# Designs tried in a protein design run: peptides against a protein of PDB entry 5X9X. Part 9

Target 1, 41 residues: chain A of PDB entry 5X9X
Amino acid sequence: SSVSELEQRLRDVKNTNSRFRKALMEKENELQALIRKLGPE

## One batch from the design tools (peptide; aimed at target 1 V3 L6)

Design b2_p15_5_s1 (made by RFdiffusion4, then SolubleMPNN; from b2_p15_5, 6 letters changed)
Fold by OpenDDE base, seed 3:
Structure b2_p15_5_s1 (fold): chain B 41 residues (1-41), chain A 15 residues (1-15)
Amino acid sequence: as target 1 above (41 residues)
Amino acid sequence: SLDEILEKQRELQEL
């Protein structure tokens, strides 16, 4: 049904959003670690 | 290194 299709699409968007948010956090943490290694330069 | 930071920034933009 149209309702079940919309519910499935919403779940897919939420899952993709959650995965991307986690990936962004991990990459930002790595960036900060590298910046700290560069020091006050 | 700076090059490693720049590479990670490019990867972030691809998400």
Scores: peptide ipSAE 0.055, ipTM 0.688, DockQ to the pose 0.016
OpenDDE base, seeds 1, 2, 4, 5: peptide ipSAE 0.053, 0.051, 0.054, 0.054; ipTM 0.688, 0.686, 0.691, 0.689

Design b2_p15_5_s2 (made by RFdiffusion4, then SolubleMPNN; from b2_p15_5, 5 letters changed)
Fold by OpenDDE base, seed 5:
Structure b2_p15_5_s2 (fold): chain B 41 residues (1-41), chain A 15 residues (1-15)
Amino acid sequence: as target 1 above (41 residues)
Amino acid sequence: SLEEVLEKQRELLEK
């Protein structure tokens, strides 16, 4: 049904958003660690 | 400061 399809799309968007947020956080943490090695914050 | 900028970016990612 239309409702079921919208619910599925919402789940897919949330899953995609969660995956990208996690990846961005991990890369930000990696960059922060590298910046600290270069000098004072 | 650099610390403030990095913290702000972290907060935005976690929001």
Scores: peptide ipSAE 0.048, ipTM 0.556, DockQ to the pose 0.017
OpenDDE base, seeds 1, 2, 3, 4: peptide ipSAE 0.051, 0.047, 0.047, 0.047; ipTM 0.564, 0.550, 0.546, 0.545; seed 1 fails the geometry check

Design b2_p15_5_s3 (made by RFdiffusion4, then SolubleMPNN; from b2_p15_5 with E12L A14K K15L)
Fold by OpenDDE base, seed 3:
Structure b2_p15_5_s3 (fold): chain B 41 residues (1-41), chain A 15 residues (1-15)
Amino acid sequence: as target 1 above (41 residues)
Amino acid sequence: SLEEILEKQEELEKL
């Protein structure tokens, strides 16, 4: 049904959002580590 | 390094 399709699409968006939030956090942590290695130079 | 930072920024932009 249209309702079931909308519920599935919402789950897919939430899953994608969760995965990208985790990836962004990991990339930001690595970026911060690299910035610290550069130092105040 | 600066090069590694730029590479990570490009990877972030692709998400």
Scores: peptide ipSAE 0.037, ipTM 0.613, DockQ to the pose 0.016
OpenDDE base, seeds 1, 2, 4, 5: peptide ipSAE 0.033, 0.033, 0.033, 0.034; ipTM 0.580, 0.579, 0.574, 0.589

Design b2_p15_5_s4 (made by RFdiffusion4, then SolubleMPNN; from b2_p15_5, 4 letters changed)
Fold by OpenDDE base, seed 5:
Structure b2_p15_5_s4 (fold): chain B 41 residues (1-41), chain A 15 residues (1-15)
Amino acid sequence: as target 1 above (41 residues)
Amino acid sequence: SLEDILRKQEELEKK
């Protein structure tokens, strides 16, 4: 049904959003670690 | 400085 399709699309968007947010957090942590290796300046 | 970079990153994250 149209309702079930919309519910599925919403779940898919939420899953995609969650995956990208996790990836961004991991990349931010990596970036900060690299910056610390360059020095305090 | 590292502090300035981290502050800027936090500001960008909050947008």
Scores: peptide ipSAE 0.035, ipTM 0.448, DockQ to the pose 0.015
OpenDDE base, seeds 1, 2, 3, 4: peptide ipSAE 0.033, 0.032, 0.033, 0.033; ipTM 0.456, 0.449, 0.462, 0.456

Design b2_p15_6_s1 (made by RFdiffusion4, then SolubleMPNN; its pose is not in this set)
Fold by OpenDDE base, seed 4:
Structure b2_p15_6_s1 (fold): chain B 41 residues (1-41), chain A 15 residues (1-15)
Amino acid sequence: as target 1 above (41 residues)
Amino acid sequence: SEEVERLKEEEERKK
C-alpha cells in the first residue's frame, strides 16, 4: 500500500542517515586523532 | 577524507 511504501522509504532514509552519521563521526575522530599527533607544529 | 590523508602523509614524513 501507499502507506506501507512511505513507511519503508522512511526506514530506508533513517538507516541511510544513521550510517552516514556514524561514518562522519568516525572520520572526525580519526581527523582529530591525527591533528593531536601533529600537534602545534 | 582528503584532509585525513594529508595529515597521515605529514605524520609519516615526520618519522
Scores: peptide ipSAE 0.028, ipTM 0.449, DockQ to the pose 0.013
OpenDDE base, seeds 1, 2, 3, 5: peptide ipSAE 0.011, 0.027, 0.026, 0.025; ipTM 0.292, 0.445, 0.476, 0.447; seeds 1, 2, 5 fail the geometry check

Design b2_p15_6_s2 (made by RFdiffusion4, then SolubleMPNN; its pose is not in this set)
Fold by OpenDDE base, seed 5:
Structure b2_p15_6_s2 (fold): chain B 41 residues (1-41), chain A 15 residues (1-15)
Amino acid sequence: as target 1 above (41 residues)
Amino acid sequence: SKEIEELRKEEEEKL
């Protein structure tokens, strides 16, 4: 049904959002490590 | 780092 399709799309968007949040956290951790090594104090 | 934190604060104050 259209309702079940919208529910699936919402789940897909939430999953995508979660993946991007994880990727951003990993990149922030990498950036902070690089700042400690190469960046200003 | 202290300098990075200060730069972040300065940019936030501009927003």
Scores: peptide ipSAE 0.040, ipTM 0.356, DockQ to the pose 0.017
OpenDDE base, seeds 1, 2, 3, 4: peptide ipSAE 0.030, 0.032, 0.040, 0.032; ipTM 0.347, 0.378, 0.389, 0.440

Design b2_p15_6_s3 (made by RFdiffusion4, then SolubleMPNN; its pose is not in this set)
Fold by OpenDDE base, seed 4:
Structure b2_p15_6_s3 (fold): chain B 41 residues (1-41), chain A 15 residues (1-15)
Amino acid sequence: as target 1 above (41 residues)
Amino acid sequence: SKEIEELKQKEKELK
């Protein structure tokens, strides 16, 4: 049904958002590691 | 550096 399709799309968006948040955390760790290597600029 | 600060700001806005 149209309702079940909307629910599925919402689940997919939530899953994508969760993956995006995880990727941002990993990029933050990478960025901080680079900052530590370069020092204050 | 300016580039590092810009990247940090962009990341903050995406969170």
Scores: peptide ipSAE 0.045, ipTM 0.371, DockQ to the pose 0.024
OpenDDE base, seeds 1, 2, 3, 5: peptide ipSAE 0.035, 0.035, 0.051, 0.037; ipTM 0.330, 0.375, 0.374, 0.331; seeds 1, 2, 3, 5 fail the geometry check

Design b2_p15_6_s4 (made by RFdiffusion4, then SolubleMPNN; its pose is not in this set)
Fold by OpenDDE base, seed 3:
Structure b2_p15_6_s4 (fold): chain B 41 residues (1-41), chain A 15 residues (1-15)
Amino acid sequence: as target 1 above (41 residues)
Amino acid sequence: SEEIRRLREEELKKL
């Protein structure tokens, strides 16, 4: 049904959002490690 | 800083 399709789309968006949030956290940690190596510039 | 902002943008482009 249209309702079940919208519910599935919402689940897919939430899963995508969760994955991107995790990826951003990992990338921020990587950036901070590189910044510590390079200096405050 | 501007450099940190640029680095974050480059990392985002790799996702």
Scores: peptide ipSAE 0.029, ipTM 0.491, DockQ to the pose 0.024
OpenDDE base, seeds 1, 2, 4, 5: peptide ipSAE 0.031, 0.028, 0.031, 0.032; ipTM 0.496, 0.493, 0.499, 0.501; seeds 1, 4, 5 fail the geometry check

Design b2_p15_7 (made by RFdiffusion4)
Pose (drawn by RFdiffusion4):
Structure b2_p15_7 (pose): chain A 41 residues (1-41), chain P 15 residues (1-15)
Amino acid sequence: as target 1 above (41 residues)
Amino acid sequence: SELEELKEKEEELEE
């Protein structure tokens, strides 16, 4: 049904998107962690 | 982009 060339790239980009959606949420943690460091003087 | 192009090629092959 679907050609291997298409699905192999699809598996790649899905692993890419899942990883990037993880890294994006993590960078928010780093973002708030810096603001918790803006908390003092 | 690359994934869209591969899909177009697949459609053309099916035709």

Design b2_p15_7_s1 (made by RFdiffusion4, then SolubleMPNN; from b2_p15_7, 7 letters changed)
Fold by OpenDDE base, seed 2:
Structure b2_p15_7_s1 (fold): chain B 41 residues (1-41), chain A 15 residues (1-15)
Amino acid sequence: as target 1 above (41 residues)
Amino acid sequence: SEVQELQRREEELKA
């Protein structure tokens, strides 16, 4: 049904959002490590 | 700085 399809799409979007948030956290950690090596930029 | 601007954009994407 249209409702079940929308619920599925919402779950997929939430899962994608969660994955991107985790990736951004990892990128921030990488960035901080580089800042410690290079200093303020 | 350029680093600070990149960090700002990253924080906005997390919100």
Scores: peptide ipSAE 0.028, ipTM 0.509, DockQ to the pose 0.023
OpenDDE base, seeds 1, 3, 4, 5: peptide ipSAE 0.027, 0.026, 0.026, 0.027; ipTM 0.513, 0.507, 0.503, 0.506

Design b2_p15_7_s2 (made by RFdiffusion4, then SolubleMPNN; from b2_p15_7, 7 letters changed)
Fold by OpenDDE base, seed 2:
Structure b2_p15_7_s2 (fold): chain B 41 residues (1-41), chain A 15 residues (1-15)
Amino acid sequence: as target 1 above (41 residues)
Amino acid sequence: SEVEKLRKEEEEKKE
């Protein structure tokens, strides 16, 4: 049904959003590690 | 036919 399709699409969007948020956080952590290596500390 | 009408209604319900 159209309702079940919309519910499935919502689940897919939530899963995709969660994966991208995790990837962005990991990339930010990687960047911060590189910044600390190049920094004056 | 009546059978085809029932099939069509079931298909519309799945949409």
Scores: peptide ipSAE 0.024, ipTM 0.431, DockQ to the pose 0.044
OpenDDE base, seeds 1, 3, 4, 5: peptide ipSAE 0.021, 0.024, 0.024, 0.024; ipTM 0.360, 0.417, 0.435, 0.434; seeds 4, 5 fail the geometry check

Design b2_p15_7_s3 (made by RFdiffusion4, then SolubleMPNN; from b2_p15_7, 6 letters changed)
Fold by OpenDDE base, seed 5:
Structure b2_p15_7_s3 (fold): chain B 41 residues (1-41), chain A 15 residues (1-15)
Amino acid sequence: as target 1 above (41 residues)
Amino acid sequence: SEVEELREKEELRKK
């Protein structure tokens, strides 16, 4: 149904958004670890 | 009628 399809699309967008937020956090942590290794200290 | 009730139920399911 149109309603169920819209609800499914909304769930898919929310899931995608959550996955990207997690990926960004992981990449930020990786970046910070590299900065600590390559920094002047 | 039962037929009309089934029709209405099917239309509701399709929304």
Scores: peptide ipSAE 0.035, ipTM 0.436, DockQ to the pose 0.039
OpenDDE base, seeds 1, 2, 3, 4: peptide ipSAE 0.029, 0.032, 0.033, 0.034; ipTM 0.481, 0.437, 0.416, 0.427; seed 1 fails the geometry check

Design b2_p15_7_s4 (made by RFdiffusion4, then SolubleMPNN; from b2_p15_7, 8 letters changed)
Fold by OpenDDE base, seed 4:
Structure b2_p15_7_s4 (fold): chain B 41 residues (1-41), chain A 15 residues (1-15)
Amino acid sequence: as target 1 above (41 residues)
Amino acid sequence: SEIEELRRQEELQKL
């Protein structure tokens, strides 16, 4: 049904958002690790 | 279709 399709689309968007948020967090962690390596030590 | 959804999920897992 149209309602079921909309519910599936909403789940897909939420899953995509979760994966992108995780990827961005991992890239931020990588960046911070590189910044620490380039620090005053 | 179910097959297309499975393929989409496989692409999303590459993130």
Scores: peptide ipSAE 0.075, ipTM 0.624, DockQ to the pose 0.039
OpenDDE base, seeds 1, 2, 3, 5: peptide ipSAE 0.015, 0.062, 0.058, 0.061; ipTM 0.291, 0.646, 0.637, 0.631

Design b2_p15_8 (made by RFdiffusion4)
Pose (drawn by RFdiffusion4):
Structure b2_p15_8 (pose): chain A 41 residues (1-41), chain P 15 residues (1-15)
Amino acid sequence: as target 1 above (41 residues)
Amino acid sequence: EELEELEEKEEELKE
């Protein structure tokens, strides 16, 4: 049904998107962690 | 973009 060339790239970009959605949420943790460091003087 | 091109190629192959 679907050609291997398409689905191989699809598996790749899916693994990419899943990883990037993870890294995006993590960077928010770093973001708030810096603001917790803006908490003092 | 690459996925769209690969899909067009697949449609052409099916035709």

Design b2_p15_8_s1 (made by RFdiffusion4, then SolubleMPNN; from b2_p15_8, 6 letters changed)
Fold by OpenDDE base, seed 1:
Structure b2_p15_8_s1 (fold): chain B 41 residues (1-41), chain A 15 residues (1-15)
Amino acid sequence: as target 1 above (41 residues)
Amino acid sequence: SELEELRQKELELQK
């Protein structure tokens, strides 16, 4: 149904958003680790 | 320093 399709689209958007948020958090952590590794300068 | 600027950018990205 139209409602079911809209619910599915919403779920897909939420899943995509969650995946990108996770990826950004991981890259943020990697960047911070590299900054610490480079030293205090 | 350049590294301090990178740290500042990192902080801004977290906002």
Scores: peptide ipSAE 0.025, ipTM 0.426, DockQ to the pose 0.016
OpenDDE base, seeds 2, 3, 4, 5: peptide ipSAE 0.025, 0.024, 0.025, 0.024; ipTM 0.409, 0.411, 0.442, 0.447

Design b2_p15_8_s2 (made by RFdiffusion4, then SolubleMPNN; from b2_p15_8, 5 letters changed; failed a check: too like the target's own chain)
Amino acid sequence: SELERLRKKEEELKK

Design b2_p15_8_s3 (made by RFdiffusion4, then SolubleMPNN; from b2_p15_8, 5 letters changed)
Fold by OpenDDE base, seed 5:
Structure b2_p15_8_s3 (fold): chain B 41 residues (1-41), chain A 15 residues (1-15)
Amino acid sequence: as target 1 above (41 residues)
Amino acid sequence: SELEQLKKKEEELKK
């Protein structure tokens, strides 16, 4: 049904959002590590 | 410092 399809789409968007948020956190950690390697300058 | 500037740029990119 249209309702069930919308519910599924919402779940898919939430899952995608969660994945991207995790990826952003990992990239933040990577960036900080690289910055530390460059030194305090 | 250059590090501080990089951190500021990072924060701007997060917006």
Scores: peptide ipSAE 0.045, ipTM 0.366, DockQ to the pose 0.016
OpenDDE base, seeds 1, 2, 3, 4: peptide ipSAE 0.043, 0.035, 0.032, 0.033; ipTM 0.344, 0.414, 0.426, 0.406; seed 4 fails the geometry check

Design b2_p15_8_s4 (made by RFdiffusion4, then SolubleMPNN; from b2_p15_8, 7 letters changed)
Fold by OpenDDE base, seed 4:
Structure b2_p15_8_s4 (fold): chain B 41 residues (1-41), chain A 15 residues (1-15)
Amino acid sequence: as target 1 above (41 residues)
Amino acid sequence: SELEKLREEELKRKE
């Protein structure tokens, strides 16, 4: 149904958003680790 | 330093 399809789409968007937020956080942490390895320059 | 500025800029960024 239209309602069930919209509910599924909302779940898919939320799941996608969560995955991207996690990936961004991990990449930010990786970036910061690399910056720390470069030293105080 | 340049690297310190990059660290500060990154800290200021928000999604």
Scores: peptide ipSAE 0.025, ipTM 0.435, DockQ to the pose 0.015
OpenDDE base, seeds 1, 2, 3, 5: peptide ipSAE 0.025, 0.024, 0.026, 0.038; ipTM 0.407, 0.445, 0.406, 0.477; seeds 1, 3, 5 fail the geometry check

## One batch from the design tools (peptide; aimed at target 1 R21 K27)

Design b2_p16_1 (made by RFdiffusion4; failed a check: too like the target's own chain)
Pose (drawn by RFdiffusion4):
Structure b2_p16_1 (pose): chain A 41 residues (1-41), chain P 16 residues (1-16)
Amino acid sequence: as target 1 above (41 residues)
Amino acid sequence: LRKALMEKENEISALE
């Protein structure tokens, strides 16, 4: 049905998007962590 | 998603 060339790239970009969605939520943690460090003086 | 991650990294760098 679907050619291997397409689905191989698709598996790649899906692993890419899953990883990037993860990293994006993690960077928010770093973001709020810095703001917790803006908490003091 | 890559653009959104770069934007988030720039926000963190601005706070640093």

Design b2_p16_1_s1 (made by RFdiffusion4, then SolubleMPNN; from b2_p16_1, 7 letters changed)
Fold by OpenDDE base, seed 4:
Structure b2_p16_1_s1 (fold): chain B 41 residues (1-41), chain A 16 residues (1-16)
Amino acid sequence: as target 1 above (41 residues)
Amino acid sequence: LKEELLKKENEIRALL
């Protein structure tokens, strides 16, 4: 049904959002580590 | 380069 399809799409969007937030956090940590390695440059 | 990376880190942090 239209309702069940919308519910499924909402779940998919929420899952995708969660995965992207995790990826962004990992990239933030990666950049922070690279900045520390660069030193005073 | 360090300043550029710091800028990108701040941009990412703003999205979280």
Scores: peptide ipSAE 0.051, ipTM 0.644, DockQ to the pose 0.079
OpenDDE base, seeds 1, 2, 3, 5: peptide ipSAE 0.047, 0.050, 0.049, 0.049; ipTM 0.654, 0.628, 0.641, 0.633

Design b2_p16_1_s2 (made by RFdiffusion4, then SolubleMPNN; from b2_p16_1, 5 letters changed; failed a check: too like the target's own chain)
Amino acid sequence: LEKALQEKENKIRALL

Design b2_p16_1_s3 (made by RFdiffusion4, then SolubleMPNN; from b2_p16_1 with K3E M6L S13R E16L; failed a check: too like the target's own chain)
Amino acid sequence: LREALLEKENEIRALL

Design b2_p16_1_s4 (made by RFdiffusion4, then SolubleMPNN; from b2_p16_1, 6 letters changed; failed a check: too like the target's own chain)
Amino acid sequence: LREELLRKENEIQALL

Design b2_p16_2 (made by RFdiffusion4)
Pose (drawn by RFdiffusion4):
Structure b2_p16_2 (pose): chain A 41 residues (1-41), chain P 16 residues (1-16)
Amino acid sequence: as target 1 above (41 residues)
Amino acid sequence: EEIEEEMEELEEKIEE
């Protein structure tokens, strides 16, 4: 049905998107962690 | 700011 050339790239970009969606939520943690460091003086 | 830029880059890559 679907050609291997398409699905291989699809598996790649899905692994890419899942990883990027993880890294994005992590960067928010770093973002708030810096603001917790803006908490003092 | 650097973190926001990194997040924007991740969002653009996701949209691509």

Design b2_p16_2_s1 (made by RFdiffusion4, then SolubleMPNN; from b2_p16_2, 7 letters changed)
Fold by OpenDDE base, seed 3:
Structure b2_p16_2_s1 (fold): chain B 41 residues (1-41), chain A 16 residues (1-16)
Amino acid sequence: as target 1 above (41 residues)
Amino acid sequence: NKILEEMQELQKKLEE
């Protein structure tokens, strides 16, 4: 049904959003590690 | 590390 398709699309968008959020958090952590290597300032 | 502190604050916002 149209409703079930919209619900599925919403789930897919939420899943995609979650994946990108996780990727951004991982990149943030990677950058933090690199910043620590640059020096204490 | 000032830059690290700023990045950690931004990370908190990202995790909200």
Scores: peptide ipSAE 0.026, ipTM 0.548, DockQ to the pose 0.118
OpenDDE base, seeds 1, 2, 4, 5: peptide ipSAE 0.025, 0.025, 0.025, 0.026; ipTM 0.545, 0.543, 0.547, 0.550; seed 5 fails the geometry check

Design b2_p16_2_s2 (made by RFdiffusion4, then SolubleMPNN; from b2_p16_2, 9 letters changed)
Fold by OpenDDE base, seed 3:
Formats: structure tokens, C-alpha cells, sequence
Structure b2_p16_2_s2 (fold): chain B 41 residues (1-41), chain A 16 residues (1-16)
């Protein structure tokens, strides 16, 4: 049904969002590690 | 420490 399709799309968007959020957090952590290597700024 | 603090704040916002 149209409702079930919309529910599926919403789940897919939420899953995609979660994956990107995780990737961004990992990149942010990597960036922080690189900043730490520069010194106590 | 200023940059590290700012990075920590950004991480906190991203984790919300």
C-alpha cells in the first residue's frame, strides 16, 4: 500500500541518516586526533 | 585546548 511504501521510505531515510551520522562522527574523531598531533592548541 | 574544546562541542552536537 501507499502507506506501507511511505513507512518503508521513512525507515530507509532514517537508516541512511544514521549511517551518515556515524561516518561524520568517525571523521570528526579522526580530525580531532590530527589536531592533537599538532600540539596543545 | 581551545580548538580541542571546540571540536568536543561539535562532536556533542553531532551525537545528538
Amino acid sequence: as target 1 above (41 residues)
Amino acid sequence: DKIRKEMQELQKKLAE
Scores: peptide ipSAE 0.037, ipTM 0.582, DockQ to the pose 0.116
OpenDDE base, seeds 1, 2, 4, 5: peptide ipSAE 0.034, 0.033, 0.031, 0.034; ipTM 0.584, 0.582, 0.579, 0.580; seeds 1, 5 fail the geometry check

Design b2_p16_2_s4 (made by RFdiffusion4, then SolubleMPNN; from b2_p16_2, 7 letters changed)
Fold by OpenDDE base, seed 3:
Parts: C-alpha cells; structure tokens; sequence
Structure b2_p16_2_s4 (fold): chain B 41 residues (1-41), chain A 16 residues (1-16)
C-alpha cells in the first residue's frame, strides 16, 4: 500500500542517515588524531 | 594553535 511504501522509505532514510552519521564520526576521529599530531601550535 | 582552532571549527561544521 501507499502507507507501507512511505513507511519503508522512512526506514531507508533513517538507515542511510545512521550510516552517514557513523562515517562522519569516523572522519571526526581521524581529524582529531591529525590535530594531535600537529602539536601545540 | 590557530591551525588547530581552524581545524576544530571545520570539524564542528561537519556535525549534524
């Protein structure tokens, strides 16, 4: 049904959002590590 | 320290 399709699309968007949030967190950690390597400058 | 500050600001912009 149209309702079930909308519910499925919402789930897909939430899953995609979760994946990108995880990727951003990993990039944040990588950048923080690089900041630490730069030293106290 | 200024470079670190700028990098930290960029990190904050990536957060959502």
Amino acid sequence: as target 1 above (41 residues)
Amino acid sequence: DEIKKEMQELIEKLKE
Scores: peptide ipSAE 0.042, ipTM 0.606, DockQ to the pose 0.124; fails the geometry check
OpenDDE base, seeds 1, 2, 4, 5: peptide ipSAE 0.042, 0.042, 0.042, 0.042; ipTM 0.606, 0.614, 0.613, 0.607; seeds 1, 2, 4, 5 fail the geometry check

Design b2_p16_3 (made by RFdiffusion4)
Pose (drawn by RFdiffusion4):
Structure b2_p16_3 (pose): chain A 41 residues (1-41), chain P 16 residues (1-16)
Amino acid sequence: as target 1 above (41 residues)
Amino acid sequence: ELEEIENEIEELEEEL
C-alpha cells in the first residue's frame, strides 16, 4: 500500500514530533523554574 | 536565560 520510503521518513518524523512535544513541555518547566528564581529580590 | 528558553521554544514550535 504505502511505499517504504515514505513510511520510514514518517516513523522518523513521528519519533521527532513526539520527542519535540516532550522537549517543549520540559522547556516550560525550565521557564517557570527561572521565574521561581525571579521570585526573590 | 528567559530569552534563550523562549527562542528554543520558538524553534521547537517551528520544527513541529

Design b2_p16_3_s1 (made by RFdiffusion4, then SolubleMPNN; from b2_p16_3, 6 letters changed)
Fold by OpenDDE base, seed 1:
Structure b2_p16_3_s1 (fold): chain B 41 residues (1-41), chain A 16 residues (1-16)
Amino acid sequence: as target 1 above (41 residues)
Amino acid sequence: KLEEIKKEIEELKKKL
């Protein structure tokens, strides 16, 4: 049904958003570690 | 590597 398809799409968006938030946090932590080690290069 | 990671972060932010 249109409702079940919308619910599935909402779950997929939430899962994708959660994955990107985790990846972003990991990359930001890596960036901060590199800045501390190397400086603004 | 630092500039590459900065670009990846900005690309991820656009997808949030």
Scores: peptide ipSAE 0.036, ipTM 0.566, DockQ to the pose 0.858
OpenDDE base, seeds 2, 3, 4, 5: peptide ipSAE 0.035, 0.031, 0.035, 0.035; ipTM 0.561, 0.526, 0.564, 0.562

Design b2_p16_3_s2 (made by RFdiffusion4, then SolubleMPNN; from b2_p16_3, 6 letters changed)
Fold by OpenDDE base, seed 3:
Formats: sequence, C-alpha cells, structure tokens
Structure b2_p16_3_s2 (fold): chain B 41 residues (1-41), chain A 16 residues (1-16)
Amino acid sequence: as target 1 above (41 residues)
Amino acid sequence: ELERIKKEIEELKKKL
C-alpha cells in the first residue's frame, strides 16, 4: 500500500542517516589520532 | 594550539 511504501522509505532514510553518522564519527576519530601523533601542544 | 583542535574534534563528535 502507499502507506507501507512511505513507511519503508522513512526506514531507508533513517538507516542511511545512521550509516553516515557512523562514518563521520570514524573519520573524526582518525583525525584525532593523527593530531595526537603530532604532540601535546 | 593542537589542544584547541582536539577540543573542537571532541565537540564535533558530540553532535554526530
């Protein structure tokens, strides 16, 4: 039904957003690790 | 200077 299709689309968007948030967190952790290697200054 | 950048990264992480 049109309602079930809209619900599926909303779930797909939510899952995509969750994946992007995870990827961004991983990149920020990587950048932080690189900065820590440069020293405490 | 690097400590400032480290703090900015931690603040950004809280928004994700």
Scores: peptide ipSAE 0.051, ipTM 0.579, DockQ to the pose 0.137
OpenDDE base, seeds 1, 2, 4, 5: peptide ipSAE 0.044, 0.042, 0.041, 0.043; ipTM 0.582, 0.574, 0.576, 0.583; seed 5 fails the geometry check

Design b2_p16_3_s3 (made by RFdiffusion4, then SolubleMPNN; from b2_p16_3, 8 letters changed)
Fold by OpenDDE base, seed 1:
Structure b2_p16_3_s3 (fold): chain B 41 residues (1-41), chain A 16 residues (1-16)
Amino acid sequence: as target 1 above (41 residues)
Amino acid sequence: KIQEILKEIQELKEKL
């Protein structure tokens, strides 16, 4: 049904958004780790 | 590597 399809699409969007937020946080952490390794040099 | 990470961060932000 149209309702079930909309519910599925909403779940997919939420799951995708959650995955992208996690990936973003991981990349920001990786960036910070590299900055720390570079140090003041 | 930093430039690559910055690019990936920007691409992820655009998808949110």
Scores: peptide ipSAE 0.278, ipTM 0.806, DockQ to the pose 0.907
OpenDDE base, seeds 2, 3, 4, 5: peptide ipSAE 0.261, 0.267, 0.266, 0.260; ipTM 0.798, 0.801, 0.801, 0.798

Design b2_p16_4 (made by RFdiffusion4)
Pose (drawn by RFdiffusion4):
Structure b2_p16_4 (pose): chain A 41 residues (1-41), chain P 16 residues (1-16)
Amino acid sequence: as target 1 above (41 residues)
Amino acid sequence: ELEEILEEKEELEEKL
């Protein structure tokens, strides 16, 4: 049905999107962690 | 540091 060339790239980009969506939520943690460091003086 | 994190987040959003 689907050619291997297409699905191999698709598996790659899906692993890429899943990983990036993880990294993105994590960077928010770093973002708020810095603001918790803006909390003091 | 906050700006750097925001730029990294924008780069990730563009890739997505």

Design b2_p16_4_s1 (made by RFdiffusion4, then SolubleMPNN; from b2_p16_4, 6 letters changed)
Fold by OpenDDE base, seed 1:
Structure b2_p16_4_s1 (fold): chain B 41 residues (1-41), chain A 16 residues (1-16)
Amino acid sequence: as target 1 above (41 residues)
Amino acid sequence: ELEKIKKEMQELIEKL
């Protein structure tokens, strides 16, 4: 049904969003580690 | 050393 297709699309968007959020968090942590290495210099 | 870190940060930002 059109409803089940929309629900599937919503699940796919949520899964994609979850993947990007995880990747963003990992990159943010890496950036923060580099900022700490940069220090006050 | 700072220039290396700056480059690594720039490369990271470009991948976001």
Scores: peptide ipSAE 0.028, ipTM 0.561, DockQ to the pose 0.118
OpenDDE base, seeds 2, 3, 4, 5: peptide ipSAE 0.023, 0.026, 0.023, 0.027; ipTM 0.498, 0.561, 0.504, 0.555; seeds 2, 4 fail the geometry check

Design b2_p16_4_s2 (made by RFdiffusion4, then SolubleMPNN; from b2_p16_4, 7 letters changed)
Fold by OpenDDE base, seed 5:
Structure b2_p16_4_s2 (fold): chain B 41 residues (1-41), chain A 16 residues (1-16)
Amino acid sequence: as target 1 above (41 residues)
Amino acid sequence: KIEEIKKEMQELIEKL
């Protein structure tokens, strides 16, 4: 049904957003590690 | 120059 399709699309968007949030956190940690390697000088 | 690069990287991280 149109309702079940909209519910499925909403689940897919939520799952995609969760995956991207995790990937962004991993990239943030990587960038922070690079900043630390550059040092204070 | 290195501190400017660190600043730019930090600003990019804050936008994530």
Scores: peptide ipSAE 0.032, ipTM 0.540, DockQ to the pose 0.129
OpenDDE base, seeds 1, 2, 3, 4: peptide ipSAE 0.031, 0.032, 0.029, 0.030; ipTM 0.591, 0.592, 0.590, 0.593

